Peptides against a protein of PDB entry 7BDX. Designs and how they scored, part 27

Target 1, 212 residues: chain A of PDB entry 7BDX
Amino acid sequence: EMGAAACTLLWGVSSSEEVVKAILGGDKALKFFSITGQTMESFVKSLDGDVQELDSDESQFVFALAGIVTNVAAIACGREFLVNSSRVLLDTILQLLGDLKPGQCTKLKVLMLMSLYNVSINLKGLKYISESPGFIPLLWWLLSDPDAEVCLHVLRLVQSVVLEPEVFSKSASEFRSSLPLQRILAMSKSRNPRLQTAAQELLEDLRTLEHN

## One batch from the design tools (peptide; aimed at target 1 N122)

Design b2_p13_4_s4 (made by RFdiffusion4, then SolubleMPNN; from b2_p13_4, 4 letters changed)
Fold by OpenDDE base, seed 5:
Structure b2_p13_4_s4 (fold): chain B 212 residues (1-212), chain C 212 residues (1-212), chain A 13 residues (1-13)
Amino acid sequence: as target 1 above (212 residues)
Amino acid sequence: as target 1 above (212 residues)
Amino acid sequence: DIDELLDLILESL
């Protein structure tokens, strides 16, 4: 209870760049983000067990942790820290996104996808996550989710890859061969205007790349 | 484990006025400080039980909570919040300081005494804590502690009462009748220079009040 | 100190 409340407060205040700098300015930042990854992993592993009663406090605690990572990744120095010093956390987020089933832990998936998108603003971060084993299959796995917000954040991450020629050229063959075009086309006709726009923009970017 | 880490980070960043404002600016602040008091109380009650293994995480979590309260009380808006909206927490801190035995939970006592001292900077806060039932006996109980830092922070709080004529005049009779003068005189001869100074200054202030 | 705080966080984890 109190741990989730404290972590939720830390999530709220981490929207400030000064607070992100304070979190990262200590030698303890490395261990904090290491334990963050372990805690998130332990939570996701507990979901595959018969632990039917998702303790609302445990869930809220993990949401707050994912929110902190997202807010840290939203800041330039935070992205630099994650990409240089906390790669294991990025690997953990990628792993957990793969382990979660479609429709499972929607809010956590959204927060983790937002953190990866924020990391993708750093070219080194974008390179790191896009060169991760199974990254392209993971994108398509996540795009199968029934949740519009999950799909929206996947499309945003896909667009980050497509818009960077140096990154896209390395995966272009695999990307094109596995592209769930029918799924993206269906999203471009969605009643959700944000999802519709993201899918349309991605399709336009892909068409531009086929003509070049 | 992670809860104590997150709470400790929140403690560290709460040294900033902007972070204190952010903590207090949310509707969650009242609930957070209510749960803080309950958590601290539960911890102290667990110490009177045969719970021999003080979980280092539980202790650290409670230290971080007490540290957050101390940092909030160090800021003008934080003092105003505690005095106006979180009096139950102040009552809890006073109760817990009374329940702890001499030499028990030294670090927690110091943090709680520091928070009460910080609250005492607000005249309304000083009035509230000094008018609390058993406040004068509590000061003398705490001054019996073998720890020099506990005694130092008690002397600082006693000095805050003595230096405010409106507050001191209300308790002057009880204060003078129960004053542990020999203990304070012993502290004025301490090898600890901070304790020595605090005891000497308090004795000088008391002498000034006897001549007026 | 933020470092002491982070140590305590890490020790509590």
Scores: peptide ipSAE 0.036, ipTM 0.618, DockQ to the pose 0.278; fails the geometry check
OpenDDE base, seeds 1, 2, 3, 4: peptide ipSAE 0.000, 0.029, 0.018, 0.013; ipTM 0.635, 0.623, 0.530, 0.607; seeds 1, 2, 3, 4 fail the geometry check

Design b2_p13_5 (made by RFdiffusion4)
Pose (drawn by RFdiffusion4):
Structure b2_p13_5 (pose): chain A 212 residues (1-212), chain B 210 residues (1-210), chain P 13 residues (1-13)
Amino acid sequence: as target 1 above (212 residues)
Amino acid sequence: EMGAAACTLLWGVSSSEEVVKAILGGDKALKFFSITGQTMESFVKSLDGDVQELDSDESQFVFALAGIVTNVAAIACGREFLVNSSRVLLDTILQLLGDLKPGQCTKLKVLMLMSLYNVSINLKGLKYISESPGFIPLLWWLLSDPDAEVCLHVLRLVQSVVLEPEVFSKSASEFRSSLPLQRILAMSKSRNPRLQTAAQELLEDLRTLE
Amino acid sequence: AEEAAGLKTSPFA
C-alpha cells in the first residue's frame, strides 16, 4: 500500500519538467526504470484475462509506473534518457502491448502508447521503436482494438513514424501490403472529432507519400 | 466591494491547473468550499420577493464563487477533491438549482450547471449527482426555464448522465425513459442554434442507447 | 522539434 502511494505521488509531481530533470539527475533513476519494466511485465503475466477490477494498490501501482514513464518521456531530456539508458524498458513496453489482448487493460495500453509516441519525438527514439521486431504487425493489430482511445493513440504513433519519410522508407513494402486502410477509413467517419481528424490526417499523409 | 474584487481576481487565475492545485490545500485552514456554499445559500435566500439585480457588488461575488467552483471542477484532481471533501457544496449547488425559480438568477444557474457537468466527468461525481434526491424532477424543472442557455446546460448534464455504463441493467434504462422527451424534441427544433444542436445530440444518444 | 512538449498524464484522470 505504501509503495503504491509513493508511486502515485511521483506520478502527480512528474508532470513538471523541473521534477523530471531532478529524477534523471539523481543517481538512482537507472535502477528505478529497470525494475519498472520488470514490475509491469510481472503485472501483465499475472493476469489470466478477466479484466483488472481496479486491483487495490496493484493496478494503481502499474498505472503510476506507466504514468511516470509517460510523463518522463514527455520532457525532452526524459525521452533522451530513456533511449540511452532504459532501452530494455522500451522493449518491455512494445512486448506488453502485443501481449495484452484487445479490451484487456485498456488504460495501461493508452499510457504505454502515449509513452511510445513521446519517445518517438526524439530522433533516436523514433529509430529504436520503428526498428523493433514485429513493430508494423503490432500497429495494425492494436488498431483492431474496439476502444476508440487506443485507436487514437495508435494512429498518433503511426502518424509520427509516417512524418519522417526517411525512417518510414526502411519499413517499406509492409506499410503498403498490411496497412488496415479500411479501418483507418472507418475512423475518418467516426462521430468523435479527435479520432476522426487523426485518421483523416493520417489518410492524407498516407495517400500523399505513395504519389509524391 | 473588496470581497467581490478579490473573488473575481481568483476566478481569473483559477483557469490554471497550477492555481487549482494550490487552492485544494487552502480549504483545510480556511474552509473555502464550505463557506462558499454558505455564501451562495445566503445570496439566494436574500432574494426573497425579487429576482437578480446584476452589475451589483453582491451579484459578481457569487458569480465569482460559482465560477471558481467550475474552474476547480474543470481540473481532474479538482473534481476529485470536490466529490471527496466538498460533498456539502455539491448538495448546496443541487439544492439552490431547485430553490431558484425559472428566470431568477439565470447567470448563476448556468455557472452552477457547468460545475455539476464538470464534477460528473469524475466517476464518483457522476454517481453522487445522479443519486441525489429529486435529481430527475430537478432536470424537468430546469428544462421548463425560458432561458436557452440554462436549457442548454441542463441538456449537457443530461447527456453526461446518459453516457457511460451506470450499471446499464435498467438502472440507466429507466433514467432515459423518465426524461421529458417532448421538451427535448421541441428544443431539437429550436431557433437558438446552440440549444438545437444540444437537444439533437442528446436525442441521437437517447436513440443510440434504446 | 526534439525540444517539443509531449503528452502528459494525471493520476486523477

Design b2_p13_5_s1 (made by RFdiffusion4, then SolubleMPNN; from b2_p13_5, 8 letters changed)
Fold by OpenDDE base, seed 2:
Structure b2_p13_5_s1 (fold): chain B 212 residues (1-212), chain C 212 residues (1-212), chain A 13 residues (1-13)
Amino acid sequence: as target 1 above (212 residues)
Amino acid sequence: as target 1 above (212 residues)
Amino acid sequence: SELREGLRTDPYS
């Protein structure tokens, strides 16, 4: 309980850029993010057996950790820190997103996807994530999720790849050959306006890339 | 481990006034401080049996909690919050300071004393603490500690009482009759310059009160 | 590019 409460407060205050700078300026940041990855991994591994109540202290604790990572990644120095000094955490997030089944741990999956999206704002971060083994298959796996928020954040991450010609050129063949076009087209007709817009924008970006 | 790491980061960033305001502006602050008191109490109760390594994750976690309370109490809105909404935590800190033996958990004792000192900057906080049952005997008990930092912070808290005529008048008889004058005089001759100064200043304040 | 604002989250959302 206390750990979850403390971590939840840290999550809340981490929405401030100055707080993120203070976290990263401390000598404990590296250890914190190392343990964060381990804790998130341990939690996801525990899900295969027990229906953990999504409202458990453990779940809230892990959500707070993922939220902190997201908020750290939301600012330039945080992205730089993660990509330079906490790559294992990024690898862990990618791994966990692959290990989670469609519809499983939706909130955590959204937070992790938001963190990866934020990391992808840094070109070095985008390169690192996109060059990870199985990255493109992972995107399509995640896009099969029935949850609109998961799919929305996957589409945002896909858009980050498509908008960077240097990154996209390296994966263009695999991307084109495996693109779940029918799924994206279905999302462009979603009743969820955010998902609809994101899918439509991505389809427009993809059309532009076909004509070039 | 992760809880201690998260709490340590929260402690570090809580040195900022803006972070304290953000903590207190959140709907989780009350719960956090409630659980804080319980956690600190559970830790102190656990000390009677096992020589807990002072460097344990549990110890660091509790130190971080006490540090957060101190930093919250360091600012006016934090003092107001604690005195208005977290009185049980203040009662717990007073109780724990009474339960700890001389030389036991020195670092925690210092942090708790610093929190009470900070609370005492608020006149309402000083009134609340000083009107707590056994407050004056507790001060003298704590002043028997061999640790100079413990004694320093006790002297600061005593000074906060002595400097407030309205508060001091209520306890003046008990204070004068039980004052460990020889102990304070010995501290005024300490090799620790901070302790020496604090003891000398308090002796001067007490002399001024005897002449009025 | 680096001009995009990062997504922020809070425990109250």
Scores: peptide ipSAE 0.420, ipTM 0.863, DockQ to the pose 0.318
OpenDDE base, seeds 1, 3, 4, 5: peptide ipSAE 0.418, 0.418, 0.419, 0.417; ipTM 0.862, 0.861, 0.862, 0.861

Design b2_p13_5_s2 (made by RFdiffusion4, then SolubleMPNN; from b2_p13_5, 6 letters changed)
Fold by OpenDDE base, seed 4:
Structure b2_p13_5_s2 (fold): chain B 212 residues (1-212), chain C 212 residues (1-212), chain A 13 residues (1-13)
Amino acid sequence: as target 1 above (212 residues)
Amino acid sequence: as target 1 above (212 residues)
Amino acid sequence: SELAKGLTTSPYD
């Protein structure tokens, strides 16, 4: 309980750029983000296959951790820190997103995907993530999720790849050959306006790339 | 470990007034400070009589909690919050300071005393603390500590009482009758310059009050 | 399109 309360407060205040700078300016940041990955991994490994995310202190704690990572990644110095000093955490997030089944840990997936998207705003971050083993299959695995919010954040991350020629060129063949076009087309007709828009934009971006 | 790391970061960033405002502006502050008191109390109760403060994750966590309370109390809105909404935490801190033996949990005592001193900057806070049952005996109990830093922070809190006529008048008889004058005189000759100065200043303040 | 940053503040957002 106390840990979850403290992490929840830290999450809330980490929405400030100055707080992110203060977190990263200290000698404790490396340790914190190292243990964060381990804690998130332990949580995911403790999940029995079909167990819903319980509204437990542990879940709240892990959400707060993922939220902190997201908020750190929202800031330029935070992205630099994550990509330069906390790559193991990024690798852990990628691994955990692969280990989770469709419909499992929806809130955690959203937060982890948001963190990866924020990292992808930095070209160095986008390169690092996109060069991770199994990244393209992972995107399609995540896009099979029944949750519209998960799918939205996957589409945003896919768009980050598509809109960066230096990244897209490295994976273009695999990307084109494995693209779940019918799934994305279905999302472009979603009742969820955000998902619908994101899928439409991505389809337009992809069409533009085929004509170039 | 993870809880201690998160609380340590929260402690570090709580040195900012804007972070304190952000902590208190949320709906989680009341819960956090409620559990803080319980966690500190649990820690103190788990201490076997003569066990030194271990450099454990638990100790670090409790230090971070006490540090957060101190930093919140350093800010006007934080003092107002503590005195209006978290009185149980103040009562807990007073109780824990009484339950700890001389030389026991020195770092925790210092942080708790610093938090009470910060609360005492507000007249409403000073009134609340000074009207607590056994407050004057508690000051003398704490002043028996062999640690110079503990004694310094006790003297600062005593000075906060002495310099506030509205507070001092309520306890003046008990204060004068139980004053460990010889102990304070010994501190005024301390090799610790901060303790020496604080004891000298308090002795001067007391002499001034006897002439009025 | 400019990449919009994602911020989060609570587990319920």
Scores: peptide ipSAE 0.073, ipTM 0.835, DockQ to the pose 0.198
OpenDDE base, seeds 1, 2, 3, 5: peptide ipSAE 0.049, 0.042, 0.037, 0.036; ipTM 0.832, 0.836, 0.828, 0.830

Design b2_p13_5_s3 (made by RFdiffusion4, then SolubleMPNN; from b2_p13_5, 6 letters changed)
Fold by OpenDDE base, seed 1:
Structure b2_p13_5_s3 (fold): chain B 212 residues (1-212), chain C 212 residues (1-212), chain A 13 residues (1-13)
Amino acid sequence: as target 1 above (212 residues)
Amino acid sequence: as target 1 above (212 residues)
Amino acid sequence: SELAPGLRTSPYE
């Protein structure tokens, strides 16, 4: 309980850029982010079947950890820190996103995907995550999720790849051959306006790349 | 481990007034400070004899909690919050300071005494803690501690009482009858310059009050 | 792009 409460407060204040700088300027940051990956991995491995007690102290703790990673990645110095000093945490997040079933741990998936999207704002971060083994299959696996917010953040991450020619060119053949076009087209008709817009924009960007 | 790491980061960033305001402006603050008292109490009750593993994850966690309380009490809105909404935590800190033996948990005692000193900057806070049952005996019990930093922060808290006529007048008879004058005189000869100065200043303030 | 602010989250959302 106390750990979840403390970590939740840290998550809340980490929305400030100055707080993120203070976290990273301290000598405890490396240890914290190292243990974060292990804690998230332990939690996902402890999940019994497809049911998560979303309101459990353990779940709230892991949500706060994922939220902190997201807020750190929201600013340039935080992205630089993660890509330089916490690559194992990024690898862990990618692994956990692959280990989770469609519809399982939706809230955690959203937070982890938001963190990876934020990392993708840096070309170095985008290169690192997109060069991860099985990255393209992972995106399509996640895009099969029934949750609209999961799918939205997957589409945003796909857009980050598509909008960066240096990154897209390296995986363009695999990307084109495996693209779940019918799924993205279905999302462009979603009643969720955010998902609808993201799917439409991605379809426009993809059409532009096919004509060039 | 992860809880201690998260709480240590929260302690570090709580040195900022804006972070304290963000903690208190959230809906999680009341729960956090409620659980803080219980966690500190549980820790002190779990101590086997006079030996504390100061480097244990549990100890580091409790140090971070006490540090956060101190940093919250360092600013006006934080003192107001503690005195209005977290009196049980203040009572717990006073109780724990009484339960600990001389030389036991020195680092925790220092942090807790710093928090109470900060609370004493507010007249309402000073009134509340000084009206606590056994407060004067507790001060003298703590002043028997062999640790110079414990004694320093006790002397500062005594000075906060002595410098406030409205508070001092209520306990002046008990204070005068039980004052460990020889102990304070010994501290005025300390090789620790901070302790020496604090003891000298308190002796000057006490002499001024005896002549008025 | 490199300096652009990313998405932020809050436990109060």
Scores: peptide ipSAE 0.413, ipTM 0.870, DockQ to the pose 0.379
OpenDDE base, seeds 2, 3, 4, 5: peptide ipSAE 0.412, 0.412, 0.411, 0.410; ipTM 0.870, 0.870, 0.870, 0.869

Design b2_p13_5_s4 (made by RFdiffusion4, then SolubleMPNN; from b2_p13_5, 7 letters changed)
Fold by OpenDDE base, seed 2:
Structure b2_p13_5_s4 (fold): chain B 212 residues (1-212), chain C 212 residues (1-212), chain A 13 residues (1-13)
Amino acid sequence: as target 1 above (212 residues)
Amino acid sequence: as target 1 above (212 residues)
Amino acid sequence: SELAKGLTTDPYE
């Protein structure tokens, strides 16, 4: 309980850039992000057996960890830190997104996707995550999720790849050959206005790339 | 491990007034400080059996909790919050300071004393802690500690009482009858310059009160 | 003063 409460408070204050700088300026940041990856992995592995109640202190603790990673990645120095010093955590997040089934642990999946999206704002971060083995299949696996918010954050991550020519050119053939166009077209007709807009914008970006 | 790491990061960033305001502005502050008291009490109760290694993650976690309480109490809004909304935590800290033997858990004892000293900056806080049952005997119990830093923070707390006439007048007879004057005189001759100065200043304050 | 900043602590001290 107390660990989850403390981690939740740290999550709340980590929305400040000054707090992110303070976290990263201390000698304990590397250890914290290393243990974060291990803790998130242990939690996801535990879900295959016991139906851990989503309202558990353990779930709240892992959500707070993913929230902290997201808030750190929201800031330029935080992205630089993660990409330079915590690549194992990025690899862990990518792996866990593959391990979680469609509809499983939606809140955690959203937070992890938001962290990867934030990392993708940095070209070095975008290159690193997009060059990860199985990255394109992972995007389409995640896009099969029934949750509109999961799908929204996948579409944003896809857009980050599509809008960066230096990244998109490396995977353009695989991307075009595997693109779930019917799924994206269905999302562009969603009753969820945020999902609808994101799918429509991505379809426009893709059309622009085919004509160039 | 992860809980202690997160709590330690929260401790580090809680030195900022803006972070203290952010912690207290959330709906989770009351719950956090309630569980903090329970966690600290559980830790101190566990020390009577197993020699918990001071370097344990559990010890570090409790030190971080006491550090957070201290840093919250360093700020005016934090003192106001503790005195108005977390009196049970103040009562717990006073109780735990009585439960710990001389030389036992010195680092925790120092942090708890620093938190009480910070609370004593507010007249309402000073009144509350000084009117606690057994407060004067507790000060003298703590002043028997072999640790110079424990004794230093006790002398500072005694000075906060002595320098506030409205507080001192209520307990002046008990204070004068039980004052360990020989112990304070010995501390005024300490090789520790901080302890020496604090003891000398307190002796001067006491002499001024006897002549008025 | 009741508005005075008290003692602060750091986990690195």
Scores: peptide ipSAE 0.430, ipTM 0.854, DockQ to the pose 0.379
OpenDDE base, seeds 1, 3, 4, 5: peptide ipSAE 0.112, 0.118, 0.382, 0.040; ipTM 0.841, 0.844, 0.852, 0.835

Design b2_p13_6 (made by RFdiffusion4)
Pose (drawn by RFdiffusion4):
Parts: C-alpha cells; structure tokens; sequence
Structure b2_p13_6 (pose): chain A 212 residues (1-212), chain B 210 residues (1-210), chain P 13 residues (1-13)
C-alpha cells in the first residue's frame, strides 16, 4: 500500500519538467527504470485474462509506473535518457502491448502507447521503436482493438513514424501490403472528432507518400 | 466591493491547473468550499420577492464563486477533490438549482450547471449527482426554463449522465425513459442553433442506447 | 523538434 502511494505521488509531480530533470539527475533513476519494466511485465503475466477489477494498490501501482514513464518521456531529456539508458524498458513496453489481448487492460495500453509516441519524438527513439521486431504487425493488430482511445494512440504513433519518410523507407513493402486501409478509412468517418481527424490526417499522409 | 474584486481575480487565475492544485490545500485552514456554498445559499435566500439585479457587487461575487467551483472541477484532481471533500457544496449547488425559480438568476444557474457537468466527468461525481434526491424532477424543472442557455447546459448534463455504463441493467434503461422526450424533441427543432444541436445530439444518444 | 513537448497523464484521469 505504501509503495503504491509513493508511486502515485511521483506520477503526480512527474508532470513537471523541473521534477523530471531532478529524477534523471539523481543517481538512482537507472535502477528505478530497470525494475519498472520487471514490475510491469510481472503484472501482465499475472493476469489470466479476466479484466483488472481496479486491483487495490496493484493496478494503481503499475498505472503509476506507466504514468511516470509517459510523463518522463514527455520531456526532451526524459525521452533522451530512456533511449540511452532504459532501452530494455522500451523492449518491455513493446512486448507487453502485443502480450495484452484486445479489451484487456485498456488504460495500461493507452499509457504505454502514449509513452512510445513521446519517445518517438526523439530521433534515436523513433529509430529504436520502428526497428523493433514485429513492430508493423503490432501496429495493425493494436488497431483491431474495439476501444477508440487505443485506436487514436495507435494512429498517432503511426503518423509519427510516417512523418519521417527516411525511417518509414526502411520498413517499406509491409507498410503497403499489411496496412488496415479499411479500418483507418472507417476511423475517418467516426463521430469522435479527435479519432476522425487523426485517421483523416493519416490517410492524407499515406496517400501522398505513395505518389510523391 | 472588495470581496467581489478578490473573487473575480481568483476566477481569472483559476483557469490554470497550477492555481487549481494550489487552491485544494487552502480549503483545510480556511474552509473555502464550505463557506462558498453558504455564501451562494445566502445570496439566493436574499432574493425573496425579487429576481437578479446584475452589475451589482453582490451579483459578481457569487458569479465568481460559481465560476471558481467550475474552473476547479474542470481539472481532474479538482473534480476528484470536490466529490471526496466538498460533497456539501455539491448538495448546495443541486439544492439551489431547484430553489431558483425559472428566469431567476439565469447566469448563476448556467455556471452552476457547468460545474455539475464537470464533476460528472469523475466516476464518483457522476454517481453522486445522479443519485441525489429529486435529480430527475430537477432536470424536468430546469428544462422548463425559458432561457436557452440554461436548457443547453441541462441537456449537456443529461447527455453526460446518459453516456457511460451506470450498471446498464435497467439502472440506466429507466433513466432514459423517464426524461421529457417531448421537450427535448421541441428543443431539437429550436431556432437557437447551439440549443438545437445539443438536443439533436442528446436525441441521437437516446436512440443509440435504446 | 526534439525539444517539443509530449503527451502527459494524471493519476486523477
């Protein structure tokens, strides 16, 4: 209970750039981010499906961990630190997104997809994520999730890699062969404006790159 | 005069999340949200045989109080704090909406309805408002108001209550059937565009979940 | 571009 309370407080204050700089400056953050991935992996493996039932100081603990990782990556030196020091944590995030079934731990998936988007803002972070093993199959599969907030964060991540045609050029062929053009087109007609324009903007960029 | 000027200044700065977080600790020593409800209750009681005066120092004081409550509930930890600590203030807001006759204190009713919408974004806040005494009769009473802006914010609150699970097993199935569907339909053909669109949106949501 | 702010989260959300 005490461990989760401290992680929740750290999640709250981690929204500040001044606090994020202080976390990376203290010589204990490396250990914190290594054991964070182990705790997130342990939490996901412990779930035999079901749902989560807002596990008392268990789910709030991992949510605080993913929330901290997201808030750290939201700061320039935070996403710089993560791609240099905590590349194993990025591997764990990408692995846990594929390991989590559609509809299972939706809040955890959005926090994790938000952090991957943030890390992709860093040039090395974009290279590391896009060059990870089944990255393209993972993207199209996360789009098969019924939750609209998960689809929105997948489209935002796809738009981020698509916005760097140099990195996008390495992962060619499968981007044209396997992309769920029909699902992205359906998302360009959703009554939710943020999801609709995200898919509309991604479609504009996808059609423009195939011709230009 | 001085009290209202300081409250208006606080309403201006309360649009910041940093300021809202700073306000939530101050409620301990000076019961800001406890005495806010008393001031709002005292103001409506003082309008015995009369309606609003406006441009007054007293009118802008309560407007600033309701505006601050709204701006606090607009921040995630603000609406979380209100439903945990300031449930009496939420009771007062819901009570004063029913106590105010139609056409009386229109600006105050809109600001109060905006704060309830914001608190309803919080899961516990939605339960607390929808399970409050006389809540459905209050929605009907507020929709009988001639002012379009008040009707708009009632429909926005009703839409917030209609969306999300609320157990869904006839707990929300009866809430939808008990609404003034005729008035919502009349407001769907309204000459006020903002009101017409809110009633149209709500009607789509009522039909979608039927 | 690397200095651009990213997405943030809150425990109360």
Amino acid sequence: as target 1 above (212 residues)
Amino acid sequence: EMGAAACTLLWGVSSSEEVVKAILGGDKALKFFSITGQTMESFVKSLDGDVQELDSDESQFVFALAGIVTNVAAIACGREFLVNSSRVLLDTILQLLGDLKPGQCTKLKVLMLMSLYNVSINLKGLKYISESPGFIPLLWWLLSDPDAEVCLHVLRLVQSVVLEPEVFSKSASEFRSSLPLQRILAMSKSRNPRLQTAAQELLEDLRTLE
Amino acid sequence: SEAAPGLKSSPFS

Design b2_p13_6_s1 (made by RFdiffusion4, then SolubleMPNN; from b2_p13_6, 5 letters changed)
Fold by OpenDDE base, seed 1:
Structure b2_p13_6_s1 (fold): chain B 212 residues (1-212), chain C 212 residues (1-212), chain A 13 residues (1-13)
Amino acid sequence: as target 1 above (212 residues)
Amino acid sequence: as target 1 above (212 residues)
Amino acid sequence: SELAPGLRTSPYE
């Protein structure tokens, strides 16, 4: 309980850029982010079947950890820190996103995907995550999720790849051959306006790349 | 481990007034400070004899909690919050300071005494803690501690009482009858310059009050 | 792009 409460407060204040700088300027940051990956991995491995007690102290703790990673990645110095000093945490997040079933741990998936999207704002971060083994299959696996917010953040991450020619060119053949076009087209008709817009924009960007 | 790491980061960033305001402006603050008292109490009750593993994850966690309380009490809105909404935590800190033996948990005692000193900057806070049952005996019990930093922060808290006529007048008879004058005189000869100065200043303030 | 602010989250959302 106390750990979840403390970590939740840290998550809340980490929305400030100055707080993120203070976290990273301290000598405890490396240890914290190292243990974060292990804690998230332990939690996902402890999940019994497809049911998560979303309101459990353990779940709230892991949500706060994922939220902190997201807020750190929201600013340039935080992205630089993660890509330089916490690559194992990024690898862990990618692994956990692959280990989770469609519809399982939706809230955690959203937070982890938001963190990876934020990392993708840096070309170095985008290169690192997109060069991860099985990255393209992972995106399509996640895009099969029934949750609209999961799918939205997957589409945003796909857009980050598509909008960066240096990154897209390296995986363009695999990307084109495996693209779940019918799924993205279905999302462009979603009643969720955010998902609808993201799917439409991605379809426009993809059409532009096919004509060039 | 992860809880201690998260709480240590929260302690570090709580040195900022804006972070304290963000903690208190959230809906999680009341729960956090409620659980803080219980966690500190549980820790002190779990101590086997006079030996504390100061480097244990549990100890580091409790140090971070006490540090956060101190940093919250360092600013006006934080003192107001503690005195209005977290009196049980203040009572717990006073109780724990009484339960600990001389030389036991020195680092925790220092942090807790710093928090109470900060609370004493507010007249309402000073009134509340000084009206606590056994407060004067507790001060003298703590002043028997062999640790110079414990004694320093006790002397500062005594000075906060002595410098406030409205508070001092209520306990002046008990204070005068039980004052460990020889102990304070010994501290005025300390090789620790901070302790020496604090003891000298308190002796000057006490002499001024005896002549008025 | 490199300096652009990313998405932020809050436990109060």
Scores: peptide ipSAE 0.413, ipTM 0.870, DockQ to the pose 0.374
OpenDDE base, seeds 2, 3, 4, 5: peptide ipSAE 0.412, 0.412, 0.411, 0.410; ipTM 0.870, 0.870, 0.870, 0.869

